# Designs tried in a protein design run: peptides against a protein of PDB entry 7PB4. Part 138

Target 1, 105 residues: chain A of PDB entry 7PB4
Amino acid sequence: KMLNIKEYKEKLLSTLGEFLEDHFPLPDRSVKKKKKNIQESSVNLITLHEMLEILINRLFDVPHDPYVKISDSFWPPYVELLLRNGIALRHPEDPTRIRLEAFHQ
Target 2, 218 residues: chain B of PDB entry 7PB4
Amino acid sequence: DALQMAVGYFEKGPIKASQNKDKTLEKHLKTVENVAWKNGLASEEIDILLNIALSGKFGNAVNTRILKCMIPATVISEDSVVKAVSWLCVGKCSGSTKVLFYRWLVAMFDFIDRKEQINLLYGFFFASLQDDALCPYVCHLLYLLTKKENVKPFRVRKLLDLQAKMGMQPHLQALLSLYKFFAPALISVSLPVRKKIYFKNSENLWKTALLAVKQRNR

## One batch from the design tools (peptide; made by RFdiffusion4, then SolubleMPNN)

Design b2_p10_7_s1 (from b2_p10_7, 5 letters changed)
Fold by OpenDDE base, seed 3:
Structure b2_p10_7_s1 (fold): chain B 105 residues (1-105), chain C 218 residues (1-218), chain A 10 residues (1-10)
Amino acid sequence: as target 1 above (105 residues)
Amino acid sequence: as target 2 above (218 residues)
Amino acid sequence: IYEEILERLK
């Protein structure tokens, strides 16, 4: 029974991952290597899957403060997507923090 | 060059606490507007100014004016569009600016040098259909972007649900008709054979400018 | 949670 639950969870994760990769991929940043010294901090953007994992983990690890600070690695369209679809919520007092929506009532 | 000084002003901000900040701003804005409508802007200038317009650095009135004069001399860089979408989502621009951006994007679509990265944003744009203010323009954008590979059962369901909610909107019908063209098996609903696709004339703001750009690129 | 996320993205 536990094995079946684990397998089911893994399958769901795989399905979600595939869905995210197929429909919400990161755009390729054409690193124009032009040497202009503007340290555009090559902030590596994380995938939507990784972003969700961070949010989920925070919810489980720190349920009393489930908010994650939006870092430069968070691609703004992903943040908007999660907020618009009701998957994430902004902190009421700090717009730089978001949490996963509690789907488990 | 007056244009370079103007662009530099918007990029770097006002250096001197000049008492006449507003006059200086207006002067530079007029310079950008004049060049944009007469000759168009270089791709690099559009890249800079588009980000400024969407970043929330200036007030809504200024941002609106900048965005309205994002007229290319030749081409718009796809990278600029991708960056712009990112800025749009940071939440520092007004709803009206968002609408204007999508109108601009539709109007200038043919002048974007490449579409590969923009096509990767398909899912994001599709999710934006839920925004009532954006929906007409996003439908038009999606109509321009949609390929056979984008037509998925879950998107069909969403469009049909949206139609059920909003009614038979011309822009939704246009997009659905395209979906049916690519995947007739996914859409069982008889769509009226509309010979004419009716999108809101988002191009009206740039009609004269678009003609000029086309003439320069011949 | 994963199912719900997927359903909300669809």
Scores: peptide ipSAE 0.728, ipTM 0.935, DockQ to the pose 0.395; fails the geometry check
Fold by OpenDDE base, seed 5:
Structure b2_p10_7_s1 (fold): chain B 105 residues (1-105), chain C 218 residues (1-218), chain A 10 residues (1-10)
Amino acid sequence: as target 1 above (105 residues)
Amino acid sequence: as target 2 above (218 residues)
Amino acid sequence: IYEEILERLK
């Protein structure tokens, strides 16, 4: 029974991952390495999958404060997507923090 | 030149010392407007000014005026559009600015140099259909972007659900008709064969400018 | 949770 649950979770994760890659990929930053010294902080954007993992982990690890601070690695369209689809919520007092929606309640 | 000084002003911000900050801003804004409507702007100038307009660096009135004069001399860089979408989502621009951006994007669509990266944003734009204010313009944008590979069962369902909620809107009907064209098996509902696709004429704001751009590029 | 996320994205 436990093995079946693990396999089922793995399958769901795989399915979600594929869906996210197919329909919500990151745009290819044509890093035109033109050497101009503008420290455009090469902030590496994380995937939508990684963003969701962070939110899920925070919900489980710190359920009384499940909010994650929006970092520069969070692509703004992903944040907007999660908010619009009711997957995430902004902190009522701090718009720089978001949480995963509690779907189990 | 006057344009470079104006763009530099918006990029670097106002130099602290001027007592007449508003007059200086207006002067530079008028310079940009004048050049944009007469000759169009270079892709690099559009890249800079578009981000400024959407970043919330200036007030809504200024941002609106900048966005209205984002008229290309030749082409708009796809990268500028992708960056702009990012700024749009940060939440520092008004709802009216967002609407104006999508109108601009539809109007200027043919002048964007490449579409590959914009096509990757299809899922994001599709999710924006839920915004009632954006929906008509996003439908038009999706109509321009939609390929056969984008027509999926879950998107068909979402469009039909949206139609059930909002009613038979002309812009939704146009998009659904395109979906049915690409994937007739996914849409069992008899769509009225509307011979005339009706989108709100988003181009009206730039009609004269667009004609001028097309004439210069011939 | 994963199923619900997927359903909301679809």
Scores: peptide ipSAE 0.727, ipTM 0.934, DockQ to the pose 0.353; fails the geometry check
Fold by OpenDDE base, seed 4:
Structure b2_p10_7_s1 (fold): chain B 105 residues (1-105), chain C 218 residues (1-218), chain A 10 residues (1-10)
Amino acid sequence: as target 1 above (105 residues)
Amino acid sequence: as target 2 above (218 residues)
Amino acid sequence: IYEEILERLK
């Protein structure tokens, strides 16, 4: 029974990962290395999968404060996507913080 | 030149020392407007000014005026559009600014140099169909972007669900008809054969400018 | 959780 649950979880993770990669990929930032505006900090954007993992982990690790601060690595369209689809919620007093929706409780 | 000074003002922000901040802003805004409508703007100028208009650095009235004069001399960079979509989602833009941006994007679609990166945003735009204010314009954008590979069963279901909720809207019918064209097996519902595809005329704001751009690029 | 996320994205 436990083995079946682990296998099922792994299958779901792989399915979700493939779906996210196929339908919500990051845009290729043509890092045109042209020298001029060096200072635009190479903000490494994380994938939608990585963003979801951060939100899920925070919910389990700190259930009394499950909010994650939106960093520069969070691509704004992904944040908007999660909010629109009811997957994430903004903190009522701090719009820079989001949490995973409690649909799993 | 006057245009470079104006763009520099918007990029760097107002220098603290000018007592007449509003007069200076108006002067530079008029300079940008005049050049944009007469000659169009370079792709680099559009890149800078789009970000400013969507960043929330200035008030809604100023942002609206900037967006209305985002007229290319030749082309718009797809990178500028991708960055603009990011700024749009940061939450500093008004609803009216968002609508205006999508109208602009549809109107200027043919002047965007490449579509590969914009097509990667297909899933994001599709999710924006849920916004009632954006839905008509997003349908038009998706109509322009949709390829056979974008037509998936789950998207067909979402469109049909949206139609059930909103009714048989002309813009939804247009998009569904295109989906049926690419994948007839996925849409079993008989769509009324509408002879005329109807989208809100997003280009009306730029009709004269668009004609001028087409003439310059010939 | 993963199933629900996938369902909401589809």
Scores: peptide ipSAE 0.726, ipTM 0.935, DockQ to the pose 0.372; fails the geometry check
Fold by OpenDDE base, seed 2:
Structure b2_p10_7_s1 (fold): chain B 105 residues (1-105), chain C 218 residues (1-218), chain A 10 residues (1-10)
Amino acid sequence: as target 1 above (105 residues)
Amino acid sequence: as target 2 above (218 residues)
Amino acid sequence: IYEEILERLK
């Protein structure tokens, strides 16, 4: 029974990952490394899958404060996507923090 | 160059706490407007000014005026559009600015140098259909972007659900008709053969400007 | 949770 649950979870993760990659890929920011010295902090954007994992993990690890601070690695369209689809919620007092919506099992 | 000074002002902000901040702002804004409507803007200038208009650095009135004069001399960089979409989502621009951006994007679509990266944003744009204010313009954008590979069963369902909720809107019908063209097996509903795809070609704020750009690029 | 996320994205 536990093996079946793990396998099922893995399958779901794989399916979700594939779906996210197919339909919500990151744009290829040609990091034109123009050599000029301005430390354009090449903020590495994370995938939508990685963003969701962060939100899910926070919900489980710190259920009393399940909010994640929006970092520069969070691509704004992904944040908007999650909020618009009701997957994430903004903190009522701090718009820089979001949480995974508590999907009532 | 007056234009360079104006763009620099918007990019770097006012250096001196001058008492005449508003007068200086208006002067530079008029400079940008005049050049944009007469000659168009270089792709680099559009890149800078588009981000400024959407970043929330200035008030809504200023942002609106900047966005209205985002007229290319030749081309718009696809990268500028991708960056702009990011700024739209940060939440510092008004709803009216978002609508205006999508109107601009549709109007200027043919002047964007490449479409490969914009096509990757298809899923994001499609998700924006649920915004009632954006829906007509997003439908038009999607109509321009949609390829056969984008027509998926789940998107068909979403469009049909949206139609059920909002009624038979001309812009939704146009997009559904395109979907049916690419994937007739996915859409069993008889769509009225509307010969005229009526996207609200609302008075294209840029109609005259677009004609001028096309004439310069011939 | 994963199923619900997927359903909300579809």
Scores: peptide ipSAE 0.727, ipTM 0.935, DockQ to the pose 0.374

Design b2_p10_7_s2 (from b2_p10_7, 4 letters changed)
Fold by OpenDDE base, seed 3:
Structure b2_p10_7_s2 (fold): chain B 105 residues (1-105), chain C 218 residues (1-218), chain A 10 residues (1-10)
Amino acid sequence: as target 1 above (105 residues)
Amino acid sequence: as target 2 above (218 residues)
Amino acid sequence: ILEEILERLQ
């Protein structure tokens, strides 16, 4: 079961990877090092590829609670993209949690 | 400076539970509005206020007024726009604010200092075409952003599907015509040769201000 | 799931 999950993940990522990189790249944060101490918490944004990986893994690892908490590493436009396209769903009671849509149910 | 105090108020929020919170808010908002329409705002001021308008920190009425006065003195930072799009997606702003933002973005497009990062958002904007309220303005934005490299078969298909669903909308036809210009082989459908591209005049809200900005940048 | 995700993004 775990091997099949890994293979499925790899196949998904292999198929989607180029598409995601070409059409949904992260914006380059020009960290203008202006000295002002505003600790903008340099939260590293993850790629859409990585976001999908997290969602897929959670679905398979914890199928009874397949929700992932939206962290600061989740770029809001990616979240919006996944939700709008029906790829992800928000938790009905906790809007800070999302899951991969179960397309086979 | 009155403007600095006003911007600081919006950034830091009200310090004291003043009984006259609304009066203070209105005073600062009027200060921002007056300066913005008279002289325009500095890029740094727009950076701060744009995020505030979209963050949901204040009510919809206040956010709308702030967004309406996002008029540059000279330029808007591309980084401000990218950050704004992020805030737009957090879900704390109203649908009307989203529409207004896209109208603003189209109206102010020429005053954005760079387009490289905004162009990276092309896929995201394209996905927003599915929103009926945003679609006219997003088409206009995409018309401004579209390069030959953005014209892909899957996007052509999506546009044609959208046209089938929504009908032959002028804004959609304008975008399709541009796509056909860049990639004629991808669009077999005979598009009516529109002599004039008709987008909804999103700039009407800022017409006078835009003229003033253009004059200052000469 | 793969095909569906790709289809929804495309």
Scores: peptide ipSAE 0.698, ipTM 0.931, DockQ to the pose 0.366
Fold by OpenDDE base, seed 4:
Structure b2_p10_7_s2 (fold): chain B 105 residues (1-105), chain C 218 residues (1-218), chain A 10 residues (1-10)
Amino acid sequence: as target 1 above (105 residues)
Amino acid sequence: as target 2 above (218 residues)
Amino acid sequence: ILEEILERLQ
């Protein structure tokens, strides 16, 4: 199971990486470094690829509670994108938690 | 000045548990509205107030009023728009606020200082076409943003699928026509030659203000 | 899962 997860993760990286980078890149926040006071500049956002990796890993590692807590590193547009496309689902009782949709029937 | 005090109030929140919280809020809101419609707001003020309007810090009525007065004196920072889109997705704003934001974005598009980062959001906006309430405005936004490099086979397929689902909507036809212009080989379907591009008039809310902004920037 | 994710994003 773990080997299959790793192989699957690697395949996801190889297959999706370029696509995600081309079509869903993070906005360049580099301009914000020059203006001192905006606290919001300190949050390191993860890529959509990394977000998907986290969701997939959680599904396999903890299948009975496959939900991931949305952190500040999760760019909200990515969360919305995954939800809108049916790739992820919000926890019914906790909107701060999302899971990968179980596509494996 | 009164505007700085008002912006500071919205940014920092109400300091005092004063009994007249509503009166104070209304006073500051009216100050922002007055300055915005008369002179426009500085890019920094818009940056602050957009986040406030979309963050869910205040009620929908207040957020709507703030968003309606996001009128630039000169320019809107692209960074402000990118941040605003982020707040929009957090889920603390109403559907009506989302619609209003896209209307605002379309109306103010020419006053945004740069488009490079906004163009990186193309894929996100494109995914938002599936929202029936947003679709007309998102089509208009995409019409403004679309470059040849954005016209991809999978996006063409999605637009055609959407058209099959929603019918021949004028806003969707306008976008498809633009796609066909950039990539005629990707769209084999005969599109009716529309002489007039028809989008819902998002600018109506800001018509007078937009004229004033254009005059200030000339 | 990969194929489905790609299909939903494309």
Scores: peptide ipSAE 0.699, ipTM 0.931, DockQ to the pose 0.346; fails the geometry check
Fold by OpenDDE base, seed 1:
Structure b2_p10_7_s2 (fold): chain B 105 residues (1-105), chain C 218 residues (1-218), chain A 10 residues (1-10)
Amino acid sequence: as target 1 above (105 residues)
Amino acid sequence: as target 2 above (218 residues)
Amino acid sequence: ILEEILERLQ
């Protein structure tokens, strides 16, 4: 039974991952490695899948404060996407923090 | 030149705590406006100024004026558009600025050098259909972007659900008609045979400028 | 939760 749940979860994660990759890919930042000295801090953007994983983990690990601080690795369109689809919520007092929506309520 | 000084002012901010900050701002803004409407802006200038307009560095009035003069001399870089969409989502710009941006994007669509990365934003734009203020312009944008590969069953459902909520809107009907063209099996609903696709005339703000750009690019 | 996320995205 537990194995079936894990397998089911893995299958769902895989399906979700494929869906996210197909429909919500990151734009290819042509990091033109032009050598010039401007430390454009190439902030590595995480995938939507990784973002969701962070949000899900936070909800389970710290259910009393399930909010995640929006880092520079969070692509703003992904944040907006999650908010628009009711998957995430902004903290009412701190717009830099978001949580996964509590779907069990 | 005067334009470079103006762009530099917006990019770097005011160097001196001058008592006449507002006068200096207005001077530089007028410089940008004059050049943009007369000759258009270089792609690099648009890249800088578009980010400034959407970043929330300045007030809404200034941002609006900047966006209104984002007129290319030749082309707009696709990268500038992708960056702009990111800034749009940070939440530092007003709703009116967002609407204006999408109007601008539709109006300037043909002047964007490439569409590959913008096409990757299809899913994001599609999600923005839920914003009532953006919906007419996003429908128009999606109408321009939609390929057969974008027409998926779940998006059809979303569009039909949206139609059920907001009614039969001309812009939504136009998009649905395109979806039906690409995937007739996914849309069983009889759409009214509209001879003309009616989108809001987003181009009206830039009509004269667009004519001038087209003449320069001939 | 995953199913709900997928449903909301779809």
Scores: peptide ipSAE 0.696, ipTM 0.930, DockQ to the pose 0.350
Fold by OpenDDE base, seed 2:
Structure b2_p10_7_s2 (fold): chain B 105 residues (1-105), chain C 218 residues (1-218), chain A 10 residues (1-10)
Amino acid sequence: as target 1 above (105 residues)
Amino acid sequence: as target 2 above (218 residues)
Amino acid sequence: ILEEILERLQ
């Protein structure tokens, strides 16, 4: 039974990962030509999969404050996507914080 | 030149706390507008100004005017469009600005240098169909972007569900007709063979400018 | 949760 749950979870994660990669890939940031001197800290954007993992983990780790601060690694279209599809919610008082929606089991 | 000074003003912001901030702003805005409508803007200028218009740095009236004059001399960089979509999602622009952006994107679509990265945004644009204000323009954009590979069963279901909720809208029917063309097996519903696809004329705002751009690129 | 996320994206 536990093995079946793990296998099911792994299969689900794999399916979700493939779906996210196929339909919501990150755009290839043209390497901003290094203008020589200013180290524009190329903030690495995380994948939608990684973003969801962060949100899920926060919900389980800190259920009383399940909000995650939107970092520069969060691609704004992904945030918008999650909000529009009802997967995430903004904090009512702090728009820089989002949480995974409590899906009623 | 006057245009470089104007673009620099918008990029760097006003240097002096001068009492005439509004007059200076208006002067630079008029400079950008005049050049854009007469000659078009360079891709680099569009890159800068498009981000400014969507970043919320200025008021809605200013942002709207900037966005209305995002007319290319030759081409628009796809990178500028991708960045613009990012700014659009930060939530500092008005709903009207979002609508205007999609109208602009549809109107200027042929002048975007490449479509590869924009095509990667297909899923994001598709998710924006549920926004009632954006839906007509997003349908038009998707009509321009859609390839056979984008026509998936889940997207067909979503379009049909959207049609059930919103009714039979001409823009939805146009997109569904294209989907049926690429994947007839996925759409069993008899779509009325409308000979004329009716999208809202997003181009109307730029009709004269678009003609001029096409003439310059010949 | 993962199923619900997938359903909302699909």
Scores: peptide ipSAE 0.701, ipTM 0.931, DockQ to the pose 0.372; fails the geometry check

